Peptides against a protein of PDB entry 4KTY. Designs and how they scored, part 46

Target 1, 266 residues: chain A of PDB entry 4KTY
Amino acid sequence: YVLNDIGVIFYGEVNDIKTRSWSYGQFEDGILDTCLYVMDRAQMDLSGRGNPIKVSRVGSAMVNAKDDEGVLVGSWDNIYAYGVPPSAWTGSVDILLEYRSSENPVRYGQCWVFAGVFNTFLRCLGIPARIVTNYFSAHDNDANLQMDIFLEEDGNVNSKLTKDSVWNYHCWNEAWMTRPDLPVGFGGWQAVDSTPQENSDGMYRCGPASVQAIKHGHVCFQFDAPFVFAEVNSDLIYITAKKDGTHVVENVDATHIGKLIVTKQI

## One batch from the design tools (peptide; aimed at target 1 W76 C111 V166 Q197)

Design b2_p21_7_s2 (made by RFdiffusion4, then SolubleMPNN; from b2_p21_7, 7 letters changed)
Fold by OpenDDE base, seed 5:
Structure b2_p21_7_s2 (fold): chain B 266 residues (1-266), chain A 21 residues (1-21)
Amino acid sequence: as target 1 above (266 residues)
Amino acid sequence: SLTKEQIEKIKQELLDSTPQQ
């Protein structure tokens, strides 16, 4: 998970799983220097740079351009003016070297591009890391651990009331580290995500969240465990919003979100 | 209650609103 410089990222749909190659290039010239530059731009103190908890959290913020002029600008509009379409990237090296050279955010990325660049960042700094793909990945916007789907009386989605969303697939990272800040047993794989989805204590970042804690329902542990839990375990709640303001639960589906989670093994 | 067809339509609409490439 550190020495592998090329990988495969899963995408597509649960019934039509696809793979794309991604070159991480953590050993290429200038990449380590760029990772150090990223931490410099984050104004990360030297003492924190040896702590994988701090490094992974800073990385989750800095791989996206939001808040801090980090590495990648996300775009999902299929226009991609003034940049490179997300699907045109084949690896992390060109993105990181462009960022280092221009000192400006690189356009454009989607989840697997963020995850690919973040994987390079983590591995380059000696943190074991892998990419995880979640099919039917929830985006809980109100931190209630469920996907609230508001419907009009005619059965159509009320897009104004429905703040939560579902990705066909989403990619994030898992980083291996000890968690001395958590109870014993919650070290190991930690979920971290650099795709800008939600604000976490003032910045678009996510994790590290203990995978073991999430699997055992311990969503109270730092960082962002409720959000990561919701990505993989949210129930779909279908709610009819009546004109009189009454909400009626029409259906609950506990099986749709997180239908398949895939990662490449060593 | 919602029909199976209605539920499937809603699920598709949710996916189409925010697709990853």
Scores: peptide ipSAE 0.399, ipTM 0.887, DockQ to the pose 0.801
OpenDDE base, seeds 1, 2, 3, 4: peptide ipSAE 0.396, 0.395, 0.372, 0.377; ipTM 0.885, 0.885, 0.876, 0.879

Design b2_p21_7_s3 (made by RFdiffusion4, then SolubleMPNN; from b2_p21_7, 10 letters changed)
Fold by OpenDDE base, seed 3:
Structure b2_p21_7_s3 (fold): chain B 266 residues (1-266), chain A 21 residues (1-21)
Amino acid sequence: as target 1 above (266 residues)
Amino acid sequence: SLSQEQIDKIKKQLLESTPQE
């Protein structure tokens, strides 16, 4: 995982899976220096730089520009006039080198770009990492571990009340590490995500969350396990909001979210 | 209760697509 400098990212739809090549370039000149610079910008203590838990959490914050003038600015509005369209990137090297040179956030990224750059960051620092694609990925905005879909009496979605959404696909990273801060058995792959989705204790960051813990329904462990759990296992709750202010559950679907989770097998 | 057609419509409304060129 650490030695591969070229990878494949899965995207598209569950019924039409697509792949794209991504050059991580973790061994190219200036890339390691840039990763160290990123940690410097985060004002990360030297003592923490050898701890993959702290490094991956800082990385999840710093690969996005929010809060801390990190590496990438996200854009999903199909207007990319002030930078590079997310689809134009083919690897991490140009992005990281631009960040190091300009010392300003690079425009623009979406989930696979964030995941690609974050993968480079982790691998540069000796942390085994891979990209994971989740099809029908939930974005839980209220941290209740479910997707609340509010409907008008006519059956249309109430967009004012419905805050949660579903991505056709979403990419994030898994990083391999021990978790001495967790009970035995919850080490190994940890979910980390640099795409700015939700605030975690004051910053747009996510993880590391134990994949094993989440797989077994343990969401009480740090970091951000409830959010990651919701991404892959949220129930869809269809709720009719009546005019009198009452809510009626019309349907529950426990099978829609997380239809397929794909990562490159090595 | 919701019909399957209604559910399918709602799912489409909730779905955000990430563009790939």
Scores: peptide ipSAE 0.365, ipTM 0.855, DockQ to the pose 0.478
OpenDDE base, seeds 1, 2, 4, 5: peptide ipSAE 0.351, 0.358, 0.244, 0.353; ipTM 0.851, 0.852, 0.790, 0.850; seed 1 fails the geometry check

Design b2_p21_7_s4 (made by RFdiffusion4, then SolubleMPNN; from b2_p21_7, 8 letters changed)
Fold by OpenDDE base, seed 3:
Order: structure tokens, then C-alpha cells, then sequence
Structure b2_p21_7_s4 (fold): chain B 266 residues (1-266), chain A 21 residues (1-21)
């Protein structure tokens, strides 16, 4: 995982899976220096730089530009006039080198770009990492571990009340590490995500969350396990908001979210 | 109660798509 400098990222739809090549370039000149620079910008203590838990959490915050003038600015409005369209990137090297040179956030990224750059960051620092693609990925905005879909009495979606959404696909990273801060058995792959989605204790960051813990329904462990759990296992709750202010559950679908989770097998 | 057609429509409305060129 650490030695491969070229990878494949899965995207598209569950019924039409697509792949794209991504050059991580963790061994190219200036890339390691840039990763160290990123940690410097985060004002990360030297003592923490050898701890993959702290490094991956800082990385999840710093690969996105929010809060801390990190590496990438996200854009999903199909207007990329002030930078590079997310689809134009083919690897991490140009992005990281531009960040190091300009010392300003690079425009623009979406989930696979964030995941690609974050993968480079982790691998540069000796942390085994891979990209994971989740099809029908939930974005839970209220941290209740479910997708609340509010409907009008006529059956149409109430967009004002419905805050949660579903991505056709979403990419994030898994990093391999021990978790001495967690009970035995919850080490190994940890979910980390640099795509700015939700605030975690004051910053747009996510993880590391134990994949094993989440797989077994344990969401009480740090970091951001409830959010990651919701991404892959949220129930869809269809709720009719009546005029009198009451809510009626019309349907529950426990099978829609997380239809397929794909990562490159090595 | 929701019909299958209604549910399918709602699911589509909630789906955000990431463009790929």
C-alpha cells in the first residue's frame, strides 16, 4: 500500500462502476517536503508526528482548505472559473506542489481528489493507506445515524426540513494503524475523510474511525464513528410532516445506503 | 403509505451526483 505510487479510484454508479487512474507520486521530489509543510501549517507538535492517529486526523483537516487554509478547496456547483476543474486532475503531485509554492489553497477538488491527495499524504508519512468508494453514501447532517426524508402530505419532498442527502458515490480513505486508545480488536483499517462534510469538534475533519468497530455496530469510539457509520449504514426514514406539526413515519428502508463498498485489492 | 414509484422518485431527488469527465 505504501509502495504503490499509481492507483485506481472507483467511481460512477453501483450499476455502472467506473475506474480512473490516479498518480499518488509519494516518492517524487518535493512531495514529502510538502507533507511536512502541511503538518507545519497545522502547527502540529513534533511529538505527535510519529503517531498515525494524530497524523491522520490532522491530515483529514488539512487536505481541505476549510478552517485552516489547507490544501484543497472543494466545489460542487459545476462552476470552476477560478481554478482547475476537479475532473482535470490526474494525480496528487501538481496539487501538492502548487500548494507548497503558492502557500494558498488549490482550486478545485471533489471527493476523489481529496481522497487522492490524502492518500499521498498518508503514504508519504509511512502510513499504509487506500481509497474506498461507497456507493449510495449518506450525508447525515444532524448526527442521528439515519436519513430523515421529510415529505409533504402530497408526497413531495419537503426541502426545508430534509437536510440529509445521498451521494451516488463517495470516496474516502482507510489508514492502517494500531489503536491503543480503543479496546482490543479495533485496530487495523481506520476510516479517515478529508472531504469537508461535517464539523468534528470545531474543524471539518473525519476520523480515524475503526472499521472493525463500525462493522460490528460500535459507534461510541473516537473519532467520528457515528458519521462514518451513517455513511454506510443509515436507514432511510420517510416521514410525512402534517400541517398540524405531527410527524408520521411512512416507510423505512434499511438496504439503500451503502449498497457497495469497493477498494483496490492488493 | 408510499408507492414504489413515489419512493423511487424520492430516492432520485435525494441523490447528488458527482460529475466525471
Amino acid sequence: as target 1 above (266 residues)
Amino acid sequence: SLTKEQIDKIKQELLDSTPQE
Scores: peptide ipSAE 0.373, ipTM 0.855, DockQ to the pose 0.476
OpenDDE base, seeds 1, 2, 4, 5: peptide ipSAE 0.367, 0.364, 0.318, 0.369; ipTM 0.852, 0.852, 0.851, 0.852; seed 5 fails the geometry check

Design b2_p21_8 (made by RFdiffusion4)
Pose (drawn by RFdiffusion4):
Structure b2_p21_8 (pose): chain A 261 residues (1-241, 247-266), chain P 21 residues (1-21)
Amino acid sequence: YVLNDIGVIFYGEVNDIKTRSWSYGQFEDGILDTCLYVMDRAQMDLSGRGNPIKVSRVGSAMVNAKDDEGVLVGSWDNIYAYGVPPSAWTGSVDILLEYRSSENPVRYGQCWVFAGVFNTFLRCLGIPARIVTNYFSAHDNDANLQMDIFLEEDGNVNSKLTKDSVWNYHCWNEAWMTRPDLPVGFGGWQAVDSTPQENSDGMYRCGPASVQAIKHGHVCFQFDAPFVFAEVNSDLIYITAHVVENVDATHIGKLIVTKQI
Amino acid sequence: STQYTYIPTNDGKSFVFVTPS
């Protein structure tokens, strides 16, 4: 989780698992300096850089280009003008070195690319980290921790009213640290996510959210635990437009995996 | 590594594709 500079990112389906190799490259010439440059560009106060909670949260904001001209621009537009399609990348090095050199956000990425770059950032600085993959990952748009699926009279999905969504998969990172800001028992792995989905306190960032706190539903503990809980375990609520028609308690988060030791 | 999003249907057998922003 610190010294391995290569890894595997899982994707595809639960009974059709695909692997993508990834070169983290945290020891390559220019990468460590690039990680420091990322924190400088985020205007992160130096006095907080010894705090992994702060470093990881800044990283979750700065790895994406929204709000702050950070590292990577997301796209699903099937065109990818003036850049590289997200599927073309095989590691983090070219992305990070291009960012340092050009001083401009790099195009383009999707969840596993954000996760790969963020993993490089964490391991390079010495924060143990890994990439996790969540199959059937919920995206909660109204912060009620459930998927609200609105149906027309005919029982079909009303695409105008329905805003929440579900991904075939989503990848984020986990960072290892104590949580002196939380009661004892909530350190260890913290979910951190640099893929923009929902604003957290006015910026696209997410975490660190204690995985242990998410497990027992104690999502009152900072940061962004309710959103992460919703990604892995929200119920599907079928609502006819308002009457609750049905509840699917098992669809979301069928499987979560990471590379074995 | 094709990533997509969708809205599940109440029948549990299908879904509606959603174009990401």

Design b2_p21_8_s1 (made by RFdiffusion4, then SolubleMPNN; from b2_p21_8, 9 letters changed)
Fold by OpenDDE base, seed 1:
Structure b2_p21_8_s1 (fold): chain B 266 residues (1-266), chain A 21 residues (1-21)
Amino acid sequence: as target 1 above (266 residues)
Amino acid sequence: MEQYAYIPKIDGKSYVPVKPK
């Protein structure tokens, strides 16, 4: 989880699982220096740099460009004219070195690019890390643990009212650490996500969220456990918004989200 | 293959494409 500098990332569809090679390159020249530079740009106190909880949380914020001019700019609109298409990247090294050289965010990334770069960052700093792919990954925007799908009276989706959505697949990271800030038993793998999805206490970041806590339904534990829980275990709630402003639940689908979660020991 | 976002329709078979924010 630390020594391997080449990995495989799962993507695609559940019925057509695909893999791509990714070079983490944590031992390449300039990469560790760049990771330290990232923490410098975050203005992270030296005293916190030895704490994997703080480091992983800062990393989740800084690998994306939002808020703090971090490493990667995301794009999901197929417009990549001012940078590199997400699919063109083959590893973390070129991205991190470009960031260090230009001192500006690098364009462009999607979830696997964010996860790849974040994995390099974590491993460089001695934190065991792996990439996780969740198929049918929910994006809950209000942390109510549900996918609220609003319908018109005719049964069609009301896209204006519906703020939640589903990713066909989504990649994030798991980092291994102790969690003295949590009850006993909730250390180990922690979910962290650098893909900018939701604001967490003032900036786009996610985690560390205890995987064990989430598995046991303990979403009250820091950080961002409700969001991560929702990614893998949200029910789809179909709600008809009537003209009079009342809401009626038409259907509930508890099987759509999180059908397959894949991770590989690298 | 790029990552894409969608909203599942009530029929459980079709979906509405969504542009992520």
Scores: peptide ipSAE 0.669, ipTM 0.958, DockQ to the pose 0.884
OpenDDE base, seeds 2, 3, 4, 5: peptide ipSAE 0.498, 0.019, 0.018, 0.662; ipTM 0.866, 0.590, 0.553, 0.958

Design b2_p21_8_s2 (made by RFdiffusion4, then SolubleMPNN; from b2_p21_8, 13 letters changed)
Fold by OpenDDE base, seed 2:
Structure b2_p21_8_s2 (fold): chain B 266 residues (1-266), chain A 21 residues (1-21)
Amino acid sequence: as target 1 above (266 residues)
Amino acid sequence: MEEFAYVPNKDGKSYTPVKPK
């Protein structure tokens, strides 16, 4: 097999798909050392560093700066003071080397930057990995497997009550590994996500979640399968909040989320 | 193009912008 050090990341809109080149640079000087350093910062036991399940889960936590002073600080407000705009990055090398040198989180990233750096991390450590882009990607904040949209009586979105949201597109990673901790047949590609979206058992991380399990609705399998499932399968539930405090389901849209999932084969 | 979050409006055509927290 061949692991490319340059890749393509899909983004944009479903009806106007765009691509950006990304240099993973997993073989560049200092990058492997930096990946090991990342695991050191995570205080990961040496015994677990050969386990792709543990490594990918730690990576999903450490590629983002939340909780543990990890690699990247996310920003989505179009104001990137004291750092580099997410769109300015062209690869993982500069980010990882800056992290190693400064020993401080690097600013700033969005989903494709997180995914790019995470892809490098995984590949450096011998884990086959690829980036996946989901268009109309749901962000379920309470793991109830649906997108709850609260409306005022006039039909407008109640932003105070509505906690769930949708990304126009979202990138995460799939890592190839066996899953002896799961039933037979649920190894292979595992969804992992380093973009800090939701807290998973104490820190912002996601996965590994068996792609096969998710495809077949087995959301009870570790790790974070409900969240990943919701990203691609959530129904939109429109709920009118009445003045008397009651909630009424007005509409359900089962077509909005996860219209297209794109990845480049390794 | 940067990633952005939104809430789909009832009409299914427009959206309400949301800032991720």
Scores: peptide ipSAE 0.665, ipTM 0.954, DockQ to the pose 0.865
OpenDDE base, seeds 1, 3, 4, 5: peptide ipSAE 0.654, 0.652, 0.653, 0.661; ipTM 0.952, 0.953, 0.954, 0.954

Design b2_p21_8_s3 (made by RFdiffusion4, then SolubleMPNN; from b2_p21_8, 13 letters changed)
Fold by OpenDDE base, seed 4:
Structure b2_p21_8_s3 (fold): chain B 266 residues (1-266), chain A 21 residues (1-21)
Amino acid sequence: as target 1 above (266 residues)
Amino acid sequence: MEEFAYVPNIDGKSYTPVKPK
């Protein structure tokens, strides 16, 4: 696997796939120091810094600012007055160096920015990593492996009851590592995600989740396999919430989520 | 293009936008 300094990130829509370049800059001056600083801020023991499982999990937590004053503050409300719009970033270097210099979270990021910075972090620390884009990516908020869409009796979405949602596209990372904590065969690519989506054992982090495990439906394997599985394979369950409090399943759509998953192999 | 969250409507064509938390 070739660890390139510049990569391509897929985004957009399934019928209009777009690409953007991203400079990872894992070999640039100050970047390794910043990655070490990130682990220092996480109070990561030295003994764990050589373990890609621990490193990737810490990275997934620390690349986002939630919980631990990590690297990036996410924003999806089109209000970027106190920082840089996510679309303005072209690489990881400026973000990481700003974080190291200011010692404060950098504003702002969205999924590809998180993934880009996380990719740099992983590669800088010698962990092979790539970015994955999932179109129609589900966000299951209650870990039931499905998208629960509640409808009013008139057919409109009940926004109060509906907590799950779908991203038009979502980017996360896959990191290559052995998984001695899992059964044989579930090493290799591991899904890790630094975009703050759901709490995982007390922090906004995700992974490493064995890609092979996910492909074979082994959602019981650590870490966060149910969430990752739901991102790519959840069914849409349309439920009418009747006024009398009863719920009726109106429809099930098993085709909406995860229509296309794209990653650059090099 | 920035990513956005939505809920697909039952009609299979339209969607309901989700406010970022």
Scores: peptide ipSAE 0.640, ipTM 0.952, DockQ to the pose 0.890
OpenDDE base, seeds 1, 2, 3, 5: peptide ipSAE 0.276, 0.036, 0.463, 0.293; ipTM 0.768, 0.640, 0.850, 0.764

Design b2_p21_8_s4 (made by RFdiffusion4, then SolubleMPNN; from b2_p21_8, 12 letters changed)
Fold by OpenDDE base, seed 5:
Structure b2_p21_8_s4 (fold): chain B 266 residues (1-266), chain A 21 residues (1-21)
Amino acid sequence: as target 1 above (266 residues)
Amino acid sequence: MEQYAFVPNKDGKSYTPVKPP
């Protein structure tokens, strides 16, 4: 999880799973220096740079350009003027070196690009890391652990009221570390995500969230456990918004989100 | 293949495309 410099990332549809190769290149010239530069840009205290909890959290913020002029600009418009289409990237090295050279965010990324670059960042700094792909990955925008779907009286989705959404697939990272800030047993793999999805205490970042804690329903543990839990385990709540402004729950679907979660084996 | 965001329709078979968050 640290030594491998080439990996495979899963993407596509749950019924049409695809893989792409990704070169992490954590040992390539200039990459470590770039990772240090990223932490410098984050104004990270030197004493914190030896703490994988702090490093992974800072990395989750800095791999995306939001808030802090971090590494990658996300784009999902299928129009990628003034940059490189997300699908054109084959690895982390060119992205990180461009960032270091230009000192400006690199265009453009989507989840697997963010995850790929973040994986390089973590591995480069000696943190074991892997990429995880979740099919039918929920985006809960208000941390209520539900996918709230508002319907018109005719049964169609009310797009104005419905703020939550689902990704056909989404990639994030798991980083291996001890969690002395948590109870015993909640170290190990920690979910971290650099794709700018939701604000976490003032910045677009996510994690580290204990995978073990989430698996056991402990969403109270820092950081961002409710959001990560919702990505993989949200119930779909169908709510009819009546003309008088009242809401009625019509259906609950507990089977739709997180249909498949995959990661590369050792 | 790029990501896309959607809202599952009540029929459980189709979806409504939405802008990503």
Scores: peptide ipSAE 0.671, ipTM 0.957, DockQ to the pose 0.854
OpenDDE base, seeds 1, 2, 3, 4: peptide ipSAE 0.665, 0.665, 0.661, 0.654; ipTM 0.956, 0.956, 0.956, 0.955

## One batch from the design tools (peptide; aimed at target 1 T195)

Design b2_p22_1 (made by RFdiffusion4)
Pose (drawn by RFdiffusion4):
Structure b2_p22_1 (pose): chain A 261 residues (1-241, 247-266), chain P 22 residues (1-22)
Amino acid sequence: YVLNDIGVIFYGEVNDIKTRSWSYGQFEDGILDTCLYVMDRAQMDLSGRGNPIKVSRVGSAMVNAKDDEGVLVGSWDNIYAYGVPPSAWTGSVDILLEYRSSENPVRYGQCWVFAGVFNTFLRCLGIPARIVTNYFSAHDNDANLQMDIFLEEDGNVNSKLTKDSVWNYHCWNEAWMTRPDLPVGFGGWQAVDSTPQENSDGMYRCGPASVQAIKHGHVCFQFDAPFVFAEVNSDLIYITAHVVENVDATHIGKLIVTKQI
Amino acid sequence: ADLTERLTKQAENDTKLTEYLS
């Protein structure tokens, strides 16, 4: 989780698992300096850089280009003007070195690309890290921790009212650290996510959210635990437009995996 | 040999980061 500079990112389906190799390249010439440059550009106060909670949260904001001209621009537009399609990248090095050289956000990425770059950032600085993959990952748009699926009278999905969504898969990172800001028992792995989905305190960032706190539903502990809980375990609520028609308690988060040791 | 090399690179990173924060 610190010294391995290559890895595997899982994707596809639960009974059709695909793997994508990834070169983290945290030891390559220019990468450590690039990680410092990322924190400089985020205008991160130096006095907080010894705190992994702060470093990881800044990283979750700065790895994406929204709000702060950070590292990577997300796209699903099937065109990818003036850049590289997200699927073309095979590691983090070219992205990070291009960012340092050009001093401009790099185009383009999707969730595993954000996760790969963020993983490089964490391991390079010495924060143990890994990439996790969540199959059938919920995206909660109204912060009620459930998927609200609105149905027309005919029982079909009303695409105008329905805003929440579910991904075939989503990848984020876990960072290892104590949580002196939380009661004892909530350190260890913290979910951190640099793929923009929902604002957290006015910026696209997410975490660190204690995985242990998410497991027992104690999502009151900072940061962004309710959103992460919703990604892995929100119920699907079918609502006819308002009457609750049905509840699917098992659809979301069928499987979560990471590379074996 | 590979593990020793990777540990050395991490130690160098740690030194550089300590100096940078100081």

Design b2_p22_1_s1 (made by RFdiffusion4, then SolubleMPNN; from b2_p22_1, 11 letters changed)
Fold by OpenDDE base, seed 1:
Structure b2_p22_1_s1 (fold): chain B 266 residues (1-266), chain A 22 residues (1-22)
Amino acid sequence: as target 1 above (266 residues)
Amino acid sequence: SELKERLEKFKEIEEKLKKYLS
């Protein structure tokens, strides 16, 4: 998990799984220097750089450009006039070296690009890491552990009322570490996400959240466990907004979100 | 096929999320 410099990222749809190769290049010239530079830009003290909890959380914030002039600018508008389209990237090396050279955020990334660069960052710093793909990934905008989908009477989505959303897939990372700040048994794989989705204590970051804790429904543990839990286990609640102003729950689907979670085992 | 049909229902909210993240 720390020695492999080429990986496979799963994407597509649950019934049409696709793969793409990604070159992490954590051993390439200048990459370690760039990772250290990222931590310098984050103003991490030397003592914190030895703590995988702090490093992974800072990496989650710094791989995206929001808040702190981090590595990657996200774009989803299919118009990438001032940079490289997300689909054109084949690895982390060019992105990280461009960031180090220009000292400005690199354009552009989407979830698998963020996950790829973040994976390089973690592995370069000696933290075992892997990319996880979640199909039908929920984005809980209001942190209520459910997806409220508001419908018009004709069955169309009311975009004015609906704040939550579902990706056909989303990629994030899992990092291996002990969690002495949590009860015994909740170390191991920790979910971390550098794709800017929601703010966590004032910054666009996510994790580390204990995968074991989430699997057992423990969402009270730091960091951002409720958000990660919602990505994989939200209920879809379909609400019809009637013309008279009333809201009626039409249906509840507890099986759709998190239909398939895939990662490379070896 | 059922999952594919459900995915089509979420295209509108996906587009909204794209704008949110941009």
Scores: peptide ipSAE 0.016, ipTM 0.353, DockQ to the pose 0.015
OpenDDE base, seeds 2, 3, 4, 5: peptide ipSAE 0.000, 0.000, 0.000, 0.000; ipTM 0.345, 0.361, 0.292, 0.314; seed 2 fails the geometry check

Design b2_p22_1_s2 (made by RFdiffusion4, then SolubleMPNN; from b2_p22_1, 11 letters changed)
Fold by OpenDDE base, seed 2:
Structure b2_p22_1_s2 (fold): chain B 266 residues (1-266), chain A 22 residues (1-22)
Amino acid sequence: as target 1 above (266 residues)
Amino acid sequence: SELEERLKKYEEIQKKLAEYLA
């Protein structure tokens, strides 16, 4: 998970799984320097740079451009005229080197691009890391551990009222580290996500969240465990907004979210 | 071998990182 500089990212749909190659290039010239530069831009102290918990959390924030002029600008509007379309990227090296050279955020990324660059960052710094793809990934916007889907009386989704969203797939990272800040047994793989989704204590970042904690429902453990838990295990709550302004729960789907979580194994 | 080369590169990078963090 550290030595491999080429990987495969899973995407598509649960019933039509697709793969794309990604060159991490953590051994390429200038990449280590760029990773150090990223931490410099984050104003990370030297002492923290040896701590995988801090490094992964800072990386989660800095791989996206929000808040801190980090590496990648996200875009999902299919308008990429002022940069490179997310689908055109084949690896992390060009992105990171462009960032280092220009000292400006690189356009554009989506989840797999964020995950790819973040994976390079982690591996380059000696943190074992992998990309994880979650199909039917929930994005809980109001931190209630459920997906509130508001419906019109005709059964169509009310997009104005529905703030939560479900991705057909989402990619994030898992980083291997000890977690002395957590109870025994919750080290190992930690979910970290650089795709800007939700604000976490003042910044668009996510993790590290203990995978073991998530699996066992320990959402109180730092960092961002509730959000990660919701991504993989949210109930879909279908709520009909009546004309009189009342809300009625029509259905609850506990099986839709997190249908499949895939990662490449060695 | 390819694996040996990657391992060597990894060690070099880690050495540089260690020096930086020292």
Scores: peptide ipSAE 0.393, ipTM 0.892, DockQ to the pose 0.947
OpenDDE base, seeds 1, 3, 4, 5: peptide ipSAE 0.365, 0.257, 0.268, 0.078; ipTM 0.878, 0.834, 0.839, 0.722

Design b2_p22_1_s3 (made by RFdiffusion4, then SolubleMPNN; from b2_p22_1, 13 letters changed)
Fold by OpenDDE base, seed 5:
Structure b2_p22_1_s3 (fold): chain B 266 residues (1-266), chain A 22 residues (1-22)
Amino acid sequence: as target 1 above (266 residues)
Amino acid sequence: SELEELKKKYEEIKKKLEEYLA
């Protein structure tokens, strides 16, 4: 939970699961100072720094560079000319120390890098945390709990209308905390995600979303429960846009998304 | 069509997944 400084991250494809080591280094020199600096950059009130709900939500925003000059710049175009390729990172320490020293976002990260750095941030601040890998992860950007794939009449995907996407895998975090802001029983593990995906009330952040709430279909509970629910339980909806302006559902696949969720039990 | 190719790909993945999880 908090004491482990080396972990294993699962990635790849559901039929070809891969692992990589990641050094969290939450006890290394300068890391606590850097985590405090991150909260300072977020202009987080001192009163909120003892609240894991606020800390995890702020962390989900600040580990990515969007909006607030946070820790990591994401890149998925395989062009990393002005930084370090995401695959070259082996742990959180170098990234966090570079951020503290340069006071500028570090290049570059992808989902497992974001998750690794975020895990260090949470653990460093005394919040039990783990990395979760979801295979066939859905990205619902219209908040309808569906993966809408729009098709032309010829069967080709209409990229203009299709905004949702499916990742082969995605990594995020679960943080352990009580949720006095929710009904009894919805504390424990909370999904939080620092990979910039969707805007949540003005910032690229995600969570904390109660894992128990998600498992029981309670998408009305803060924060970002509908988005997290969609990542693990979306239906693939194939829709044909007809020339007359009507939309016809051609096929529904409810078996593809969220096939396997893997985490190391700590 | 692109849809048919995508469906074929997903079916192949599902088959591999079933084999992997068996």
Scores: peptide ipSAE 0.012, ipTM 0.384, DockQ to the pose 0.011
OpenDDE base, seeds 1, 2, 3, 4: peptide ipSAE 0.005, 0.005, 0.005, 0.000; ipTM 0.369, 0.375, 0.344, 0.318

